# Peptides against a protein of PDB entry 9IZ0, part 44

Target 1, 345 residues: chain A of PDB entry 9IZ0
Amino acid sequence: ITCLGSNGHTYKQLVKGGNDDLRQDAVMEQVFEQVNGFLRSYRKTSQRNLSMRTYKVIPLALKTGVIEWVQDTIPLGEYLDSAHKVYHPKEWSLSTCRKLIAEKQMEDLETRLKVYDLVCRHYRPVFRHFFLESYADPVQWFTTQTNYARSTAVASVLGHVLGLGDRHGQNILIDKTSGEVIHIDLGIAFEQGKKLPVPECVPFRLTRDVVDGMGITGVEGVFRRCMEFTLETLRREEDSLLSVLEVLRYDPLFSWLISPLRRMKKQKMQLENFNQPESGNITTDASRDPKIQRNNVSGESEAERAILKVRQKLSSTLSVEASVGELIRIAQDPSYLALMFCGWS

## One batch from the design tools (peptide; made by RFdiffusion4, then SolubleMPNN)

Design b1_p10_7_s3 (from b1_p10_7, 5 letters changed)
Fold by OpenDDE base, seed 5:
Structure b1_p10_7_s3 (fold): chain B 345 residues (1-345), chain A 10 residues (1-10)
Amino acid sequence: as target 1 above (345 residues)
Amino acid sequence: ERVEKLLENI
């Protein structure tokens, strides 16, 4: 919808209805705004303008709400598919790569790793070209690439700490003006991605294209240091962050659990959207959701487990540098990446 | 100065 504001400006808004609980997105955005407050309080993070990029979510009812349309953005996955066809026209298509990974999803790690490595040799990263194409001025190019590395670092730490899942290329927007990342569809959090039919096994998205966008330094320099400063800030503000999450424990409308039906549907819709050419009309007849009596007792125990897991991720047992180093290692490890869902690569 | 501040923020 497009709304005319009292200021005479037109605002495009997305009305979402039927199947997605926007309350989880709205709550995660509120947590990000609190974290952005912490990042502004410290010189090391404020001097670098470190923030999680947010968007407005207004839940209106169960499964209905209004989302801000983030202007001047493109989905990472949309850019990468188009750019790969331009820069590597002799390499495999994304559909071929996804098919080969999907055909081996039930196989052992060794077989999956061989297929992942084969796909990687026939599908090279291209995300560096986003910055080279979009910014003819060298200062704008450098500034936007730096903003990308900084925003990706903040999102990677927060995504790990809060256990954000479903971080495929369509759920990550790139701001074409700033180079910043915007994470959307926050409906998988607190490690619920590990409960998907193909479990998520990486702490955050650090695929070859995500690294290629950081330029010649890759994960070294800006990205690593900004992850360290973000994690240092979150460790200092641990009690403040946990207090925000404890308020959610008593919210009867917040769901700490992904439903079994939603788990199956998310990865199935990802497969179906890859096999259909652009025909916008998935009217899935939602008329038979059985009233699963939410046993309130199960929700509270899952909230407590989620908060405990956040506390464990903020532990000072390892240095900030050692913790970030291990996260970066795991997020890029082919033995973990080869286990991911075919639509995630 | 500006280049040094840029290098310190890299």
Scores: peptide ipSAE 0.020, ipTM 0.474, DockQ to the pose 0.014
Fold by OpenDDE base, seed 4:
Structure b1_p10_7_s3 (fold): chain B 345 residues (1-345), chain A 10 residues (1-10)
Amino acid sequence: as target 1 above (345 residues)
Amino acid sequence: ERVEKLLENI
């Protein structure tokens, strides 16, 4: 829809309908705004304008809401698929790569690593071209690439700390004006991505294309330092962040668990993305809505576990540098990326 | 100076 604002400007908005609860997204955006407050209050993060890019979410009902249409954005995965066809027209298609990874999904790690390496050799990174093709001015190019590395660093730390899942290339938008990343579809948080049919094993998305967008320094420079400053800020504001999350513990509308319906929907979308023919007869007998008596007791215990995991991720047991170094290592480790739905781009 | 401030902010 397009809405006319009281300022006379027209705003495009996405009306999302269906089985997606936008309340989760709205709550996560509120958490990001609080974190942006912490990032503005700390010198090392404020001087770099570090922030999580947010978007407005207005949940209207359980199945309906209005989302801000972020203008001048493209999904990372859409750009990468298009750019890969242009810059590497002799390499494998994304569908071929997905198929080969899917065919080996049930195999051992060694077999999955071999297939991942094979895919990586036939599907090279292209995301550097986003900056090169979009910005003819060297200052704009450098500024935008720097903004990308900074925003990706903030999103990576927050994504890890909050356990954001489903961080595939369609859920990461790139702002064509600023180069900043915008994370969307925030309904998988607090490590619920590990409960997906293809478990998420990385702390955040740091695939070869995500790194390729950082330019010649890759993860070494702006990205690493901005992760360190972000994590340092979050550790300093641990009690403040945990207090924000404790408010959500008592929110009867907030779900600390992935809903069975959302899990099934994500499963279906994963299978469709593999071009696997529907193996017949999941009769979704849509007539058995188990009245999930939300045992409030189970929700509270899961909220407590989620908050404890956030606290653990903010632990000062390791230095900020050591913690960030380990996160970057794990996020780039082929042994984890080979297990992912799309770990190669 | 401006380059140093830029480098301090990178």
Scores: peptide ipSAE 0.030, ipTM 0.517, DockQ to the pose 0.014
Fold by OpenDDE base, seed 2:
Structure b1_p10_7_s3 (fold): chain B 345 residues (1-345), chain A 10 residues (1-10)
Amino acid sequence: as target 1 above (345 residues)
Amino acid sequence: ERVEKLLENI
């Protein structure tokens, strides 16, 4: 839809209808805005303009809302799929890579690692080209690549702390003007990604293409330091962050558990992506409402467990540097990435 | 100076 603002400007908006509860997205965006307040309060984060990029979500009903259309963006996955075809036209197709990983899904870790390594050799990173092709001026190129590394660092720390899941390339937008990342579809949080049909085993997305976008330094320099400064800020504001999350414990509209329907939808989309060649726009009208008996596993006990996990992730038992170092290591570990749906890109 | 401030801000 297009809305006329009170300022006389026209704004494109996305109306999302379906089985996804946009209230989770709206709540996570509110948490991000509070975290952005913390990042502005400290010199180390404020000096670097560190923030989680937010977008406006207006829930209209249980299953319908208006999302801000973020202008001048592209999904990371859409860019990568196009760029791999342009820069490496002799390499394997994404469909070939997906097929080979799928065929070995039930095999042992050693077999899955061999197939993952084979896929990685025939599908090389290309995301550095986004910055090289979009910005002819060296200062703009350097600035936007730096903004990307900073934005990805904030999103990685915050995504780990809040246990954000479903971080596939279509749920990460790149701002073409700033190089910043925008995370969308926030309805899998508090480690509920581990309950998906393909469990999420990494703390955040730090695949080879995500690293290639950081340029020659990769994860070293800007990205690592910005993760450290972000985690230092979140540890200082632990009580403030936990107080924000405690408000969500009492929100009757917030779901601390992944919906069985969302889990089934993700399973179906995974199976369909294994069996179909690239054909666009399946609006699957999943209008069958099974009366989900809410087994009263006390939503309170799940909220308490989620908040306890956030507190554990903010623990000062390890240095900020040691904690960030371990997170970066795990996020890049082939033994975890080989188990993922698309860990090679 | 400008490069040092840039490096301090990275």
Scores: peptide ipSAE 0.027, ipTM 0.494, DockQ to the pose 0.014
Fold by OpenDDE base, seed 1:
Structure b1_p10_7_s3 (fold): chain B 345 residues (1-345), chain A 10 residues (1-10)
Amino acid sequence: as target 1 above (345 residues)
Amino acid sequence: ERVEKLLENI
């Protein structure tokens, strides 16, 4: 929809309805705004303008609301698919790579690693070209690549701490003006991605293309340092962050659990959208969601477990540098990446 | 040195 604002400007807005719980997105955006407060208050993060990019979400009902249309953005996955065809026209298509990973999804780790390595040899990173194409001025190029590495670092730490899942290339937008990342579809949080039919096993998205966008220093430049400063800030503000999450524990409308039906639908719809060319109103009959009497006792216990996991991730048992080093290692480890859902790759 | 100081402030 397009709305006329009281300021006389027209705003494009996305109306989502049906199966998406926009309330989860609205709550996560509120948490990100509080974290942005902590990042602005701490000298090491404020001097670098570190923030999680947010978007406005207005929930109108349990499954209906209005989302701000983030202007001048592109999905990371859309850019990567187009750029790969331009820069590597003799390599495999993304659909071919995803098919090969999907065909081996039930095989052992050794077989899945061999397929992942094979796919990696036939599908090379291209995301560095986003900055080279979009910014002809060397100062703008350097600034936007730096903003990308900074925003990716904040999103990686915060995404790990909050257990943000479903971080495929369509759920990460790139701002074409600033180079910053915007995370969308926040409906899988607090490690609920581990409860998907193919479990998520990485702390955040740090694929070869995500690293290629950081330029020649990769993870060892701006990205690592900004992860360290972000984690240091979140550890300092642990009690403040936990207090914000405790308010959500008492929100009767917040879902700490992804429903079994939503788990099956998310990964299935990602497979079906790749196998059909444009045709057909799938009127998926609104099969009556059985009124699972949400035992309030089960929701409170899952909220408590989620908050406990956030506290554990903020533990000072390891240094900030050691903790960030381990997160970066795990997020890039082929033994974890080869286990991911084919649509995530 | 100047690049290191620039990298320390980034």
Scores: peptide ipSAE 0.041, ipTM 0.513, DockQ to the pose 0.014

Design b1_p10_7_s4 (from b1_p10_7, 6 letters changed)
Fold by OpenDDE base, seed 3:
Structure b1_p10_7_s4 (fold): chain B 345 residues (1-345), chain A 10 residues (1-10)
Amino acid sequence: as target 1 above (345 residues)
Amino acid sequence: DAVKKLLENI
């Protein structure tokens, strides 16, 4: 829909209806706004303008809401598929790569590593070209690439701390004006990505293309340093962040667990990637909501476990540098990436 | 100025 604001500006808005609960997205956006307050208050993060890019989510009912249409954005996965065809037209298609990984999904780690390495040799990163082709001025190129590395660092720390899942290339937008990342579809949080049919085993998305967008320094420049400053800020504001999350413990509308419907939808999408996309409009008549009596007692125990995990991730047992170093290592480790869903790489 | 401030904060 398109709405005229009281300021005379026209805003595009996405009306989302269906089986996804936008209340989780709205709550995560509120948490990000609070974290952005902490990042603005701390000198090391405020001087760098570090923030999680947010978008407006207004839940209207259990399964309907309005989402801000983020203008001048492109999904990372859409850009990468298009750019790979242009810059590497002799390499394998994304469909071929996904098929090979999917065919080996039930095999041992050694076999999956061999296939992942083979795919990596035949599907090279291209995301550096986004910055090279979009910005003719060297100052604008450098600024936008720096903004990308900074925003990716903030999103990576927050994504790890809050346990954001489902971070595939369609759920990450790139702002074509600033180079910043915008994370969308936030309904998988607090490590519920580990409960997907193919478990998410990395702390955040740091694929070869995500690194290629950081330029020649990769992770060893602006990205690492901005992760460190972000984590230092979150550790300093631990009690404030935990207090924000405790409010959600008492929100009867917040779901600390992945919904069975969302799990089944992700399972179906993971299975459909084994079969060629026959363009079948399967209108699944979702008219039978089983009244899952949420035992309130189970929700409080899951909230407490989620908050405890956030506290554990903010632990000062390791230095900020050591913690960030380990997160960056795990997020890039082929032994983890080869275990991910075929649509992740 | 903006570039200098950016460079000072890398």
Scores: peptide ipSAE 0.028, ipTM 0.550, DockQ to the pose 0.016
Fold by OpenDDE base, seed 2:
Structure b1_p10_7_s4 (fold): chain B 345 residues (1-345), chain A 10 residues (1-10)
Amino acid sequence: as target 1 above (345 residues)
Amino acid sequence: DAVKKLLENI
């Protein structure tokens, strides 16, 4: 839809109707705005303009709402599929890679690692080309690539701390003007991604293409340092962040658990995406949510467990540098990436 | 200048 603002400007907006609870997205966006307050208050993060990019979400009903249309963006996965066809036309298609990984999903780790390595040799990173193509001015190129590394670092720390799941290439937008990342579809949080049919075993998305976008330094430089400054800020503001999350414990609208329907929808989409390219607005008419009597006792226990897990991730037992180093290591570990739906890109 | 200021903030 297009809305006329009170300022006389027209804004495109996405009306989302269906099986996704936009209240989760709206709440996570509110948490990101609070975190952005902490990042602005701390010298090391404020000096670098570190922020989680946010977008407006207005839930209208249980399954309907309005989302801000983020102008001048592209999904990371859409860019990567297009760029790979241009820069590596003799390499394997994304569908071929997905098929080979799927055919080995029930095999041992050693077999899955061999297939993952084979796929990686036949599907090389291309995301560096986004910056090289989009920005003819060297200062603009360097600025936008720096903004990408900074925004990815903030999103990686925050995504780990809040346990954000479902971080596939269609749920990560790239701003074509700033180079910043925008994370969308925030309905899988607090490690509920581990309950998906393909469990999420990485703390955040740090695949070969995500690293290739950081340029020649990869994770070493802007990205690592911005992760460190972000984690240092979140550790400083631990009590403030936990207080924000405690408000969600008492929100009757917030869900600490992935819904069985969302789990089944993601399972079906994973099975369908093994057989078809990612071009389908799947309007699945699943009009029967059984009224899950929320046993209040189960919701409180899951909220408490989620908050405890956030506190554990903010623990000062390890240095900021050691904690970030371990997160970067795990996020790039082939033994985890080979188990993922699309861990090679 | 802009590059130097950017490098000072990296």
Scores: peptide ipSAE 0.020, ipTM 0.482, DockQ to the pose 0.015
Fold by OpenDDE base, seed 5:
Structure b1_p10_7_s4 (fold): chain B 345 residues (1-345), chain A 10 residues (1-10)
Amino acid sequence: as target 1 above (345 residues)
Amino acid sequence: DAVKKLLENI
C-alpha cells in the first residue's frame, strides 16, 4: 500500500497478511532499538556509529500487520544471483548449486562437504562488485564498504546472542546508499532455527560472499574489531538486555516457539519461491489451524530457557577476542556450512 | 600516517 503521511510525504508500506505473525518482528525490532541505545552509550561503539539497522513493524492482528518498506535496498540474494551471472557467466547457476546440495541433504558429513566444496569451485564470490559498481568515488566506496563490515559485525553478534535464524540471502537487505545490512523476517529467534527440518548450525551468516563484501581484509579488520566492540558492549549491558527480554516472558502474545507447521512451511516456501518466476497468487486455503490450546506453562519455560541461553552467550568465561574468534571460525567452517539448508549457500 | 590512523579508528 502507499500512504500519504501527515507531513505530505508518500510512504510505501508492505501489508503482510496470512500465517506470518509480525509480532515477533516487532518485538525483535524493539530489542534492537534497546541494543542500539547501549551501542550509543559506549564510547568504542558510538565512535564507530555501530547500530543494528531497524525497520518499523506494526502488527494489526494475530496474522496481519504493516511493515515499513525499506527504500533503496536490495536483497543480498537477489544481487548475488544477478552479479554472479554477469561476472561468472561460465560458472554454475545458483539453482544448480542449490539442487546439488539439496540432493545430498540426507547424506553423511563427508559427502555433504565434497558437494559443498564442488559447488564452491563452480560458484565464486562476487559481492565485492556491489561496492565497485555502486560507488565510483573512492571515498564513497571505502565508506560504504566500511559501513557494510560494521553493520554486518553488529548484526552477526546480535544475531548470535538473540539466536536469529532464517538468515538466507532474501532476509538480508543491502542499503544501496549506506552499504549497511538490514535483517528482515525476524520470526525465527532464540535458536528456533535449530528446530528447522534442516537445523541452522552456524551462529550467523558469514558465507563467502558476505566476506567478499568486506574487501581485501575479509573478516580480519573492521568486521572482527566491530564484533569485539559489540560483544563487549552487550556483555557490559547484560543485565539491561536480560531485563528487556524478561518483559517479553510475560507477553502472552509473544511466541517463544515456532509451530511445526510454520517450520515446514518456511523451508518449503524457501524452496518454492526460488523455483517460480513471478506468476500467480496461490491462495493456499489454510483455513484449519486447530485451536492450539496454548498451555501457558510451556511458553514460560521456553522463555526462561531462551533467556538462560542469551546469558550463556554473554558469559565472560572467554575473552571478547577469543569468543569473537570462535564465532567467526564456526560461521565460516565448511563442516557447518555444508550442513546448512541449500538456500543458505 | 593518515591511512594508518584511519585503519586504527575503523
Scores: peptide ipSAE 0.018, ipTM 0.415, DockQ to the pose 0.014
Fold by OpenDDE base, seed 4:
Structure b1_p10_7_s4 (fold): chain B 345 residues (1-345), chain A 10 residues (1-10)
Amino acid sequence: as target 1 above (345 residues)
Amino acid sequence: DAVKKLLENI
């Protein structure tokens, strides 16, 4: 929809309806605003203007609300698919890569690694071109690439700490003006991404294209240092962050668990992203309700487990540098990326 | 100056 503001400006708004609980997104955005407060309070993070980019979410009902339309954005996955066709027209299509990975989904790790490596050789990174195309001025280019690396670092630390899932290229927007990342569809948090049909095994998205956008230094520059400063800030504010999450423990409207319906919807969307509609009438008999044993794991026990997991991720047992180093290693490890839905891009 | 400040803040 387009709304006329009281200031006489027109604002695009996304009305989301159906099966998506926008309250999860609204709550996560509130957590991000609190974290942005912490990042502003510390010299190392404030000096760099480190923040999680946020957007306005107005839940209107259980499954309906209005989301701010972030102007001048593009989904990372949309840009990458388009750019890959331009810069690598002789390489494999995204659909070919997806198909090959899917065909080996049930195979052993060694077979999946071989297919992942094969896909990687036929689908090269292109995200560097976003900055080269969008910014003719060298200062703007450098500024926006720096903003991208900073924003990605904050989002990576925060996404890891909060256990944000479903971090595919359509759920990461790139701001065409600032180069910053905007994470959307926040309804999979607190490691619930591990409960998806294709489990998320990485702490955050740090695929080859995500790294390619950082320029010649890759992870070894602005990104690593900004991750370190962000994690240092979150460790200092551990009690404050945990207190914010404890408020959510007592919110009867907040879901610490992925709903079975949302899980099934995400499963279907994952499968549909593999099937281009060749016009085959697969009557999927949707009548097999798997008896989901409602293990009434008390919502309190799952909230407590989630908060304990956040605390564990903020542990000072390892240095900030060692912790960030390990996160960056795991996030780029082919053994994890080969298991993902789209770990190659 | 702005670039230098930007570089000092990387």
Scores: peptide ipSAE 0.026, ipTM 0.523, DockQ to the pose 0.015

